# Ledger of designs, part 13: peptides against a protein of PDB entry 6O8C

Target 1, 262 residues: chain A of PDB entry 6O8C
Amino acid sequence: VGLRYEKISLPKIHPRYDLDGDASMAKAVTGVVCYACRTASTLLLYQELMRKGVRWLVELVKDDYNETVHKKTEVVITLDFCIRNIEKTVKVYEKLMKVNLEAAELGEISDIHTKLLRLSSSQGTIESSLQDISSRLSPGGLLADTWAHQEGTHPRDRNVEKLQVLLNCITEIYYQFKKDKAERRLAYNEEQIHKFDKQKLYYHATKAMSHFSEECVRKYEAFKDKSEEWMRKMLHLRKQLLSLTNQCFDIEEEVSKYQDYT

## One batch from the design tools (peptide; made by RFdiffusion4, then SolubleMPNN)

Design b1_p9_2_s3 (from b1_p9_2, 5 letters changed)
Fold by OpenDDE base, seed 3:
Structure b1_p9_2_s3 (fold): chain B 262 residues (1-262), chain A 9 residues (1-9)
Amino acid sequence: as target 1 above (262 residues)
Amino acid sequence: VELIEVLDN
């Protein structure tokens, strides 16, 4: 899930002096660098949006975690209460058994007690899982969002502005080459200026494309890869939280079956 | 593309 962009390359620049060819080449170069500027801007916007999304998702998952912890706490309290009541009942029945009362009821209560103790043991596993999740979400944990601030490009880098400056220089030369083409023939001095400007155009274009590739595209790809990996892990964690929540509900439901005996 | 179109006009 990332922004698709086309791999662009500069057109071949012919060393031969040709007013028509040079104007056409300059137009093509302007187009390519313009595309790079727009793409860089779009890539930056995408990353900024993703950073906002990452922060939002972190808060969402933290909320889910807190809700799960709350539910677990509620279930633990209920379960502990039920266990204590059953234990009291068992003690009463043990005393009554000494007076020839029904052994069948004691057996049933003892079975319930055993089941409740098993449920209590399962809570330890849930607690351990929640602690693991908490550690992963903590600052410096495996799911920390520090990468979102370190990877990729940022507005402070001024990559778009730098490219725009180069584009402006290239565009000026292109417009001059259009004028030169319209003149059909240049005087010697103007021809030398044209040749010099052609070299400048190549310099600016090469600089722009290098900057685009190295500072915009490469960093974006790194950001994208990190974001995809992180997102997959976060989604998995969210599924784990949901599973733990469901386990809490299952325990609560099972305990509710025995509340009538307390 | 838009800039190219503006440049062609």
Scores: peptide ipSAE 0.018, ipTM 0.687, DockQ to the pose 0.035
Fold by OpenDDE base, seed 2:
Structure b1_p9_2_s3 (fold): chain B 262 residues (1-262), chain A 9 residues (1-9)
Amino acid sequence: as target 1 above (262 residues)
Amino acid sequence: VELIEVLDN
C-alpha cells in the first residue's frame, strides 16, 4: 500500500557548448524537476490523508473498546446476580437436607454453582486483556498515533514551494535556451551568458533533486513504513477486541442456561 | 426465584 513513484534521475549534462543540445537538455531537466514537484505534492497529500485515516481509525477502535467494556460489565453483573441466587438456593436446600429431602437436587445445584464460579474466574483474564489494550491505545502507548504527526513531510515544510521556486528558475533558463537555439549563433557575450546560465541550471536542478530525494521521498518512505506497521498492529488489536467480545457473549449464553434454576 | 420467594414469606 502506497504511492508508486518512478525514480527519476537528471539527464547527463555535457560541458560542451551546444545550442541544440543545451536546449534539449534544459527541456529534459525541466521535465524531471516538474515531475519531482508534482510527485512531492502527491506524496504530501497522501500523507495528510493517511493522518486523517489514522485519527479516524483510532477513534473507531476506542469506540470498539468501550463497547467491549460495556458488554463485559453487563455480563459481570448478570453473572454475579446468578451466583448470588444460586447461593441462596444452595442454602435453602442445605436446610432441607437436614430433613433428608431433596438430596439429588442439592447436588445438581452445587454443580451449577461450581460452574458459575469458574466462569466468574475467567472474567479476571478478560479484564487483564482489556487493560492491556487500553494501555496500548493510551497516549504514549505502543499504538499511539504520535508517529503520524512526527514522521513524513508536512505542509509547513513547504517542500513543494521550495521545489517550485527552483523549477521556475530552471524553466526560465530553458526558455532562454530555446531562444538561443533559434538564433543558431550567439555573439561572444551572449555565449558567455549562456554558459553561465547552463551552470546555474545544473545547480538548481541538482539542488531540486537532492531536496526531493532527501526531504520528500526519504521521509515519505519512512512514514509509509511506520504506517504499515502501525496499521497491522491496529488490525490485530481490533481482532483481539472482537475475541473478547465474543467471550463475553459466550459467558452470557452459558449463564442464561442456569437462570431458570434461580 | 419463585421458590426463594415462597420460602421467604
Scores: peptide ipSAE 0.005, ipTM 0.401, DockQ to the pose 0.003; fails the geometry check
Fold by OpenDDE base, seed 5:
Structure b1_p9_2_s3 (fold): chain B 262 residues (1-262), chain A 9 residues (1-9)
Amino acid sequence: as target 1 above (262 residues)
Amino acid sequence: VELIEVLDN
């Protein structure tokens, strides 16, 4: 998962004054920085899309949680109702036993009561698990999506724009070097300007590549790593919710077997 | 459920 990009490096800049070589070098530098700009833009777009995906997944899991809570509540109500009815039945049979009626049936009902109480006790573990999940999904919880807003690169950082400014400066010098090359030989003053521009080109290029590496690529990689880890945790949590839902269905099915006695 | 209602009456 993640965008693949090629590692780019600046070409070697020779200190020697050479109109042909300098024009070729400037062209290569322009190409590299142009690639950096495009890559930075693509990396930014990817992160923005991932942030949207993260938000979407959070809402999806919250919906799953709410459905599970609803199902649990339904089962608890049904189970409690069944327990109350069985308890009433037990009391009635206890009164009837005083009159020499069916001791065998009381035993069966008492066993059912015991089984229902065991099922009720299992609801406590489900509740605890749901509370844990809720805590993890809450603001400040372990699965909070705050990292998605903090990590990586953002449009507000204006990294692409900053790189574009540097690219514009580099491109301007490149076009001048193309003109200089066409002149074959420069006057002394023009030669000095060319040498100064070559230094400026180097400065801008180095600044661009440093910015690209440190502010775009590095931050993107950090964002990618965090997103992958967070995604794995969220998928695991979703599986836990499914398991809890299934447990609720199992309890409901078991309770349904005893509803005929109520 | 029906049996309980009959006995409570």
Scores: peptide ipSAE 0.005, ipTM 0.417, DockQ to the pose 0.003; fails the geometry check
Fold by OpenDDE base, seed 4:
Structure b1_p9_2_s3 (fold): chain B 262 residues (1-262), chain A 9 residues (1-9)
Amino acid sequence: as target 1 above (262 residues)
Amino acid sequence: VELIEVLDN
C-alpha cells in the first residue's frame, strides 16, 4: 500500500557558458522540479485520504467493540438467569432426596450446574480481553491515532506552495534562456546576467530538491511505515473482537441446550 | 510530461 513515485535527480549542470546547452539544461531542471511539485501534491493528498481512513477505521472498530460488549452482556444475563434457575431446582431436589426421591435426576441437574459454572468462568476471560482492547483503543493507548496527526506532511506545512515558488523562479529563467538561445550571441552584459541567472537556477533547483526530499518524501515514507504498522495492529484487533464475539455465541448456544431444565 | 509538451509548443 502506498503511492509509487520515481526517484528524480537534477541533471548535471555544466559550468561552461553555452546558450544551447544552458537552455536544454534549464528545460530539464524545470521538468524535474515540476515533477517534484506534482509528486509532493499527490503524496500530500494520499496522506490526507489515509488520515480520513484512519479516523473512519477507529470509529468502525469502536462500534465493533461496543457490539461485542453488548453481546457479552446479553450472554452473561442469560447465563446468570439459567444458573439461578438450576440452583433453585437443585435445592428442590435436595429436599426431595431427604425422602429418598428423584436421586437420578438430581445427579443430572448437578452436572448441568457444574457445566454452567464453567461457562460463567470463561466470561471472566472475555471480560479481561475486552478491557485490554478498550485500553488499547483509549487515548494514549497503543492503537491511538495521534500519530496520524503528527507524522507525515500536512497542508499547513505549505510544502507544495514553497516548491511552486521555486518552480516559478526556475521557469522564468528557463524562458529567458530560451530567448538567449534564439539570439545565438549575447552582449557582454547580457552574458554576465545569463551566467548569474544560471547560478540562481542551480540554487533554486537544489533548494527545491532538498526540500522535496527532506520535507516531503522522507516524512511521507515515515507516515507510510507508521500507517502500515498501525493498520496491521487494527486488523488484528478486529480479528480478536470477532473471536470474542464468536465465543459469546458459543456460550449462548451451549446454554440453550440446557434451557429445558430451567 | 505535460509541462514539457507545453514548453515545446
Scores: peptide ipSAE 0.018, ipTM 0.672, DockQ to the pose 0.035

Design b1_p9_2_s4 (from b1_p9_2, 5 letters changed)
Fold by OpenDDE base, seed 5:
Parts: C-alpha cells; structure tokens; sequence
Structure b1_p9_2_s4 (fold): chain B 262 residues (1-262), chain A 9 residues (1-9)
C-alpha cells in the first residue's frame, strides 16, 4: 500500500568552468527538481485522499457500532421480558403445586429460568465489550483519527509551492546556461557571472532536494506507516463488532426457544 | 395463548 516513487539524486557537479558541461548539468538538475515537485504533489494528493478515506471509515465503523448497540438493546428487552414472564409463571406454579401439579413441572420451568439468567449474565460481557469499543472510538481514544491531521504533509505546508519557487530559480539559470553555451566563449565579466550563477544553482538545488527529502518524503512515509497500522486496527474492530452482533443473534435464538412458556 | 395467561386464571 502506498505510492511508489523513484529515488532521485542530484547529478555529479564538476567545479570546472565548462559551458557545455554546465548547460548539461543544469538541465539534469532541472529535471531532478522538476521530478521532486511532481512527486511532492502526488504524495500530498495521496495523503489528502487517505484522510478522506480515514474519515469515511470512521463513520462506517460508528454505524456498525450503532447497529450492534441497537441489536443488543433489542435482545436485552426480549430477554428481560422472558425472564419476567418465567418468574411469574414460577410463582403461579408454586401456588398450584399444592393442588394439582407435579414437582417435575416446576423443575422444568425453574431450569428455564436459570438458563435465561445465564444468558442475561453473558449479555453483560457484550455490554462491556461495546463500552470498550466506544471508548476506543472516542475523540481521545486509541483509534481516534487525530493522527491523520497531524502526520504527513498538508496543503497548508506549501511544500509544492516552495519547491516550485526553487525550480523556477534553477530553470532560469539553466536557460541562461543554454545561451552561454551558444556563445561558445564568454567575456571575462560574463564568465564571472556564469560562475556565480553556477554556485546559486547548486545552492537552490541542494535546498530543494533537502526540502523534498525531509519535509515531503519523510513525513509521507511516517503518515503511510501510521495509516497502515490504524487501518489494521480499525478492520479488526469491525470484526469484533460483527462477532458481538452474532452473539446477540445467538442469544435471541436461544431465548426464542423458551417463548412458548411465556 | 401465553401460558402465563392461562395460569393467572
């Protein structure tokens, strides 16, 4: 998962004054920094899309949670109703036992009551699990998406724009070096200007590549790693919710077996 | 008819 990009490096720079060599070098530098700009833009776009995806997934999981809570509530109501009815039945049987009923009949009803109480106890575990999940999804919880807003690169960082400014400076020097090359030989003053511009080009190029590596690539990789980890945890949580839902269905099915006694 | 209703009578 994640965008693949090629590692880029600045070309070898020769200190020797050479109009042909300097023009070629400047062209290569321009190409590298141009690639960095495009890559930075792509990495930014990817992160923005991922942030949208993260928000979407959070909402999806919240919906799953709410559905599970709803199902749990339904089962609790049904179970409580059955328990109350069985308790009333037990009381009636206790009264009738003095007159017409065998002890075996009361025993059967009491056994059902015991089973229902066990189911009620198991529901407590489901409730605890749901509370845990809720806490994890809370704004301060372990699965909060705050990292998505903090990690990585953002449009407000203006990294692409900063790189573009440097690229513009480099490109300007490159075009000048093309002109210089066409002259074949420069006068002393123009030669000195060329040498100074070469130094400026190196400065801008180095600055661009450092910025790209430190502010774009490194932060992107950190964002990517965190996103992958968070995503795995969220998917696991969804599986937990599904499991809890299934447990609710199991309880409901079991309770339905005893509804004939109510 | 629920068993409980029969028994309450």
Amino acid sequence: as target 1 above (262 residues)
Amino acid sequence: VPLIEVLDN
Scores: peptide ipSAE 0.000, ipTM 0.364, DockQ to the pose 0.003
Fold by OpenDDE base, seed 4:
Structure b1_p9_2_s4 (fold): chain B 262 residues (1-262), chain A 9 residues (1-9)
Amino acid sequence: as target 1 above (262 residues)
Amino acid sequence: VPLIEVLDN
């Protein structure tokens, strides 16, 4: 998952005064910076959407966790009840054995008791796993979503707006260069202004591209990498929760087999 | 040429 964008670069700027060439160059520069603006906007939007997705996924996984905890609790109660009942039954049968009654049944009940105790021990493992998951999901945990707020670009950075300002400046120069081209020949003063504007255009363009690369693209890539890593971990966690839930169901099913002895 | 392509994992 991610956005692929074209690598953009500024056209070569010829130092020679050429009205036709300068107009063409200015047009190309305008196009490149315009692309940068649009791309920056899209990258920002993507990140904002991803942040929403991250928050959503966190809540979803928390819900899954709560459901698993609930199921685990239910199973523990049932299991404990069953164990207590079996223990009572064992005591009764042990008394009956003194009269040489129900020896086979006592063996069976004893085996059931042993099995239930094993199941009870497994609950400890499930509990520890749930605690681990909880710790990972907790604020400051390994799966905390704080990175989503720290990494990447944000609307408050106003990167798109900054680029747009530069684009506006460049566009103004481009339009002037179109006019200059139409004049075919400029007076000395106008020629000097044209040359200065060409320098300004280069300055604005370079600033725009630098800003785009350093403040938009680079940060986006970092965000993307973090998001992918985090997403994989979260999905894995969700699978773990599902596994734990299934283990609870398995225990419940096994316990249900012994309810007739209680 | 599309400016940006969304890639799915």
Scores: peptide ipSAE 0.008, ipTM 0.527, DockQ to the pose 0.016
Fold by OpenDDE base, seed 3:
Structure b1_p9_2_s4 (fold): chain B 262 residues (1-262), chain A 9 residues (1-9)
Amino acid sequence: as target 1 above (262 residues)
Amino acid sequence: VPLIEVLDN
């Protein structure tokens, strides 16, 4: 998962004065820095979309949690009601056994009571699991989304704009080098300007590529790694919630079998 | 030192 981009490097810049070679080199540099600008923009967009996705997923999982808690509460109420009714029935039968009623019915009711108590004990485990999940989702928990705001690049960093300024400077020099090439030969003063512009081109290009690598790519990779780790944990948590929900349904179904005795 | 000389070394 993540955007694939090509590793780009600046072409070799020859120190020799060559109008044809310098124009070709400037074209290549312009292309590389242009690619860096576009890539930086794409990487930024991806991260912004991922941040929205993270927020959305957090809300979704919170909703799943609340639904599971609600279902658990319903099951607990039903189970407690059944246990109370069975206990009343057991007391009635114990009184009736003193009057020669069949011991077989008391045995069956006692077995049901034992089963219900076992189901009730399992609710404590479900509650503990839900509390653990709640703790993980809480602010400052292991699944907090604070990393999404801290890691990576943001629009406020203005990385794309900074790269675009450098690209504009590089492009201007490239167009001048195209004109210089068309002249075939330059006067001494124009030749000196060309040489200075070549140095400026290198400076801007190096600055652009360093900025791209250090402030865009590296931070993006860190964001990507964090997002993948966080996403795996969130998906696992959702599976846990589903499992807990299913356990609640299983308990509810089991309790429903004994409601006719209550 | 001109930046160009640093690239050749």
Scores: peptide ipSAE 0.015, ipTM 0.555, DockQ to the pose 0.157
Fold by OpenDDE base, seed 2:
Structure b1_p9_2_s4 (fold): chain B 262 residues (1-262), chain A 9 residues (1-9)
Amino acid sequence: as target 1 above (262 residues)
Amino acid sequence: VPLIEVLDN
């Protein structure tokens, strides 16, 4: 999961004055920093898309939670209704027992009543599980998405723009070095300018690559790691919700077997 | 060593 990018390093910059070598070096540096700029942009885009995905998933899971709660409530109402009806039936049969009637039927109904009460008791466990899930999804909970806004790189950081500025400076020097190469030999003053520009090139390139590594790549990797962990936990939570929903359906099905007695 | 000194040598 995540974007794959190549770890590129700056070429070795030789201190020796060489018009051909310097032009070639400058070309290579331009390429590397250009790649860094494009990569930074792509990494930023990925993170922004992931943030949207995270928000979407949170809403989806909240909907799943609400549906589960609704189903649980429905089952509780049905179960309680069934229990009340069975209790009425038990009372009727108990009265009949006083005249030695329907003894076998009373036993059966009493057993059903006991089973229904057990099912009712299981609702407490489902409720506690739902509460736990709710707490995890709540603001400040273990599955809160606040990390998505904190981690990684953001458009407001202007990392791509900063890199682009440096790239522009580097590119300008590269084009000058191409011209210098075409001259084959420079006058003393022009040679000195070339040497100074080479130093500037190195400075800009180093700054660009440091910024790329420290402010773009490192933060992206941290974001990626957190996103993967969070996603795994969210998927697990969805499975838990599904399990709880299924438990509710199972209880409802079991209760339906006894509705004929009510 | 500052890069400036290295390039002048």
Scores: peptide ipSAE 0.015, ipTM 0.574, DockQ to the pose 0.368

Design b1_p9_3_s1 (from b1_p9_3, 5 letters changed)
Fold by OpenDDE base, seed 3:
Structure b1_p9_3_s1 (fold): chain B 262 residues (1-262), chain A 9 residues (1-9)
Amino acid sequence: as target 1 above (262 residues)
Amino acid sequence: VPLIEVLDN
């Protein structure tokens, strides 16, 4: 998962004065820095979309949690009601056994009571699991989304704009080098300007590529790694919630079998 | 030192 981009490097810049070679080199540099600008923009967009996705997923999982808690509460109420009714029935039968009623019915009711108590004990485990999940989702928990705001690049960093300024400077020099090439030969003063512009081109290009690598790519990779780790944990948590929900349904179904005795 | 000389070394 993540955007694939090509590793780009600046072409070799020859120190020799060559109008044809310098124009070709400037074209290549312009292309590389242009690619860096576009890539930086794409990487930024991806991260912004991922941040929205993270927020959305957090809300979704919170909703799943609340639904599971609600279902658990319903099951607990039903189970407690059944246990109370069975206990009343057991007391009635114990009184009736003193009057020669069949011991077989008391045995069956006692077995049901034992089963219900076992189901009730399992609710404590479900509650503990839900509390653990709640703790993980809480602010400052292991699944907090604070990393999404801290890691990576943001629009406020203005990385794309900074790269675009450098690209504009590089492009201007490239167009001048195209004109210089068309002249075939330059006067001494124009030749000196060309040489200075070549140095400026290198400076801007190096600055652009360093900025791209250090402030865009590296931070993006860190964001990507964090997002993948966080996403795996969130998906696992959702599976846990589903499992807990299913356990609640299983308990509810089991309790429903004994409601006719209550 | 001109930046160009640093690239050749």
Scores: peptide ipSAE 0.015, ipTM 0.555, DockQ to the pose 0.160
Fold by OpenDDE base, seed 2:
Structure b1_p9_3_s1 (fold): chain B 262 residues (1-262), chain A 9 residues (1-9)
Amino acid sequence: as target 1 above (262 residues)
Amino acid sequence: VPLIEVLDN
């Protein structure tokens, strides 16, 4: 999961004055920093898309939670209704027992009543599980998405723009070095300018690559790691919700077997 | 060593 990018390093910059070598070096540096700029942009885009995905998933899971709660409530109402009806039936049969009637039927109904009460008791466990899930999804909970806004790189950081500025400076020097190469030999003053520009090139390139590594790549990797962990936990939570929903359906099905007695 | 000194040598 995540974007794959190549770890590129700056070429070795030789201190020796060489018009051909310097032009070639400058070309290579331009390429590397250009790649860094494009990569930074792509990494930023990925993170922004992931943030949207995270928000979407949170809403989806909240909907799943609400549906589960609704189903649980429905089952509780049905179960309680069934229990009340069975209790009425038990009372009727108990009265009949006083005249030695329907003894076998009373036993059966009493057993059903006991089973229904057990099912009712299981609702407490489902409720506690739902509460736990709710707490995890709540603001400040273990599955809160606040990390998505904190981690990684953001458009407001202007990392791509900063890199682009440096790239522009580097590119300008590269084009000058191409011209210098075409001259084959420079006058003393022009040679000195070339040497100074080479130093500037190195400075800009180093700054660009440091910024790329420290402010773009490192933060992206941290974001990626957190996103993967969070996603795994969210998927697990969805499975838990599904399990709880299924438990509710199972209880409802079991209760339906006894509705004929009510 | 500052890069400036290295390039002048």
Scores: peptide ipSAE 0.015, ipTM 0.574, DockQ to the pose 0.376
Fold by OpenDDE base, seed 5:
Parts: C-alpha cells; structure tokens; sequence
Structure b1_p9_3_s1 (fold): chain B 262 residues (1-262), chain A 9 residues (1-9)
C-alpha cells in the first residue's frame, strides 16, 4: 500500500568552468527538481485522499457500532421480558403445586429460568465489550483519527509551492546556461557571472532536494506507516463488532426457544 | 395463548 516513487539524486557537479558541461548539468538538475515537485504533489494528493478515506471509515465503523448497540438493546428487552414472564409463571406454579401439579413441572420451568439468567449474565460481557469499543472510538481514544491531521504533509505546508519557487530559480539559470553555451566563449565579466550563477544553482538545488527529502518524503512515509497500522486496527474492530452482533443473534435464538412458556 | 395467561386464571 502506498505510492511508489523513484529515488532521485542530484547529478555529479564538476567545479570546472565548462559551458557545455554546465548547460548539461543544469538541465539534469532541472529535471531532478522538476521530478521532486511532481512527486511532492502526488504524495500530498495521496495523503489528502487517505484522510478522506480515514474519515469515511470512521463513520462506517460508528454505524456498525450503532447497529450492534441497537441489536443488543433489542435482545436485552426480549430477554428481560422472558425472564419476567418465567418468574411469574414460577410463582403461579408454586401456588398450584399444592393442588394439582407435579414437582417435575416446576423443575422444568425453574431450569428455564436459570438458563435465561445465564444468558442475561453473558449479555453483560457484550455490554462491556461495546463500552470498550466506544471508548476506543472516542475523540481521545486509541483509534481516534487525530493522527491523520497531524502526520504527513498538508496543503497548508506549501511544500509544492516552495519547491516550485526553487525550480523556477534553477530553470532560469539553466536557460541562461543554454545561451552561454551558444556563445561558445564568454567575456571575462560574463564568465564571472556564469560562475556565480553556477554556485546559486547548486545552492537552490541542494535546498530543494533537502526540502523534498525531509519535509515531503519523510513525513509521507511516517503518515503511510501510521495509516497502515490504524487501518489494521480499525478492520479488526469491525470484526469484533460483527462477532458481538452474532452473539446477540445467538442469544435471541436461544431465548426464542423458551417463548412458548411465556 | 401465553401460558402465563392461562395460569393467572
């Protein structure tokens, strides 16, 4: 998962004054920094899309949670109703036992009551699990998406724009070096200007590549790693919710077996 | 008819 990009490096720079060599070098530098700009833009776009995806997934999981809570509530109501009815039945049987009923009949009803109480106890575990999940999804919880807003690169960082400014400076020097090359030989003053511009080009190029590596690539990789980890945890949580839902269905099915006694 | 209703009578 994640965008693949090629590692880029600045070309070898020769200190020797050479109009042909300097023009070629400047062209290569321009190409590298141009690639960095495009890559930075792509990495930014990817992160923005991922942030949208993260928000979407959070909402999806919240919906799953709410559905599970709803199902749990339904089962609790049904179970409580059955328990109350069985308790009333037990009381009636206790009264009738003095007159017409065998002890075996009361025993059967009491056994059902015991089973229902066990189911009620198991529901407590489901409730605890749901509370845990809720806490994890809370704004301060372990699965909060705050990292998505903090990690990585953002449009407000203006990294692409900063790189573009440097690229513009480099490109300007490159075009000048093309002109210089066409002259074949420069006068002393123009030669000195060329040498100074070469130094400026190196400065801008180095600055661009450092910025790209430190502010774009490194932060992107950190964002990517965190996103992958968070995503795995969220998917696991969804599986937990599904499991809890299934447990609710199991309880409901079991309770339905005893509804004939109510 | 629920068993409980029969028994309450």
Amino acid sequence: as target 1 above (262 residues)
Amino acid sequence: VPLIEVLDN
Scores: peptide ipSAE 0.000, ipTM 0.364, DockQ to the pose 0.003
Fold by OpenDDE base, seed 4:
Structure b1_p9_3_s1 (fold): chain B 262 residues (1-262), chain A 9 residues (1-9)
Amino acid sequence: as target 1 above (262 residues)
Amino acid sequence: VPLIEVLDN
């Protein structure tokens, strides 16, 4: 998952005064910076959407966790009840054995008791796993979503707006260069202004591209990498929760087999 | 040429 964008670069700027060439160059520069603006906007939007997705996924996984905890609790109660009942039954049968009654049944009940105790021990493992998951999901945990707020670009950075300002400046120069081209020949003063504007255009363009690369693209890539890593971990966690839930169901099913002895 | 392509994992 991610956005692929074209690598953009500024056209070569010829130092020679050429009205036709300068107009063409200015047009190309305008196009490149315009692309940068649009791309920056899209990258920002993507990140904002991803942040929403991250928050959503966190809540979803928390819900899954709560459901698993609930199921685990239910199973523990049932299991404990069953164990207590079996223990009572064992005591009764042990008394009956003194009269040489129900020896086979006592063996069976004893085996059931042993099995239930094993199941009870497994609950400890499930509990520890749930605690681990909880710790990972907790604020400051390994799966905390704080990175989503720290990494990447944000609307408050106003990167798109900054680029747009530069684009506006460049566009103004481009339009002037179109006019200059139409004049075919400029007076000395106008020629000097044209040359200065060409320098300004280069300055604005370079600033725009630098800003785009350093403040938009680079940060986006970092965000993307973090998001992918985090997403994989979260999905894995969700699978773990599902596994734990299934283990609870398995225990419940096994316990249900012994309810007739209680 | 599309400016940006969304890639799915």
Scores: peptide ipSAE 0.008, ipTM 0.527, DockQ to the pose 0.016

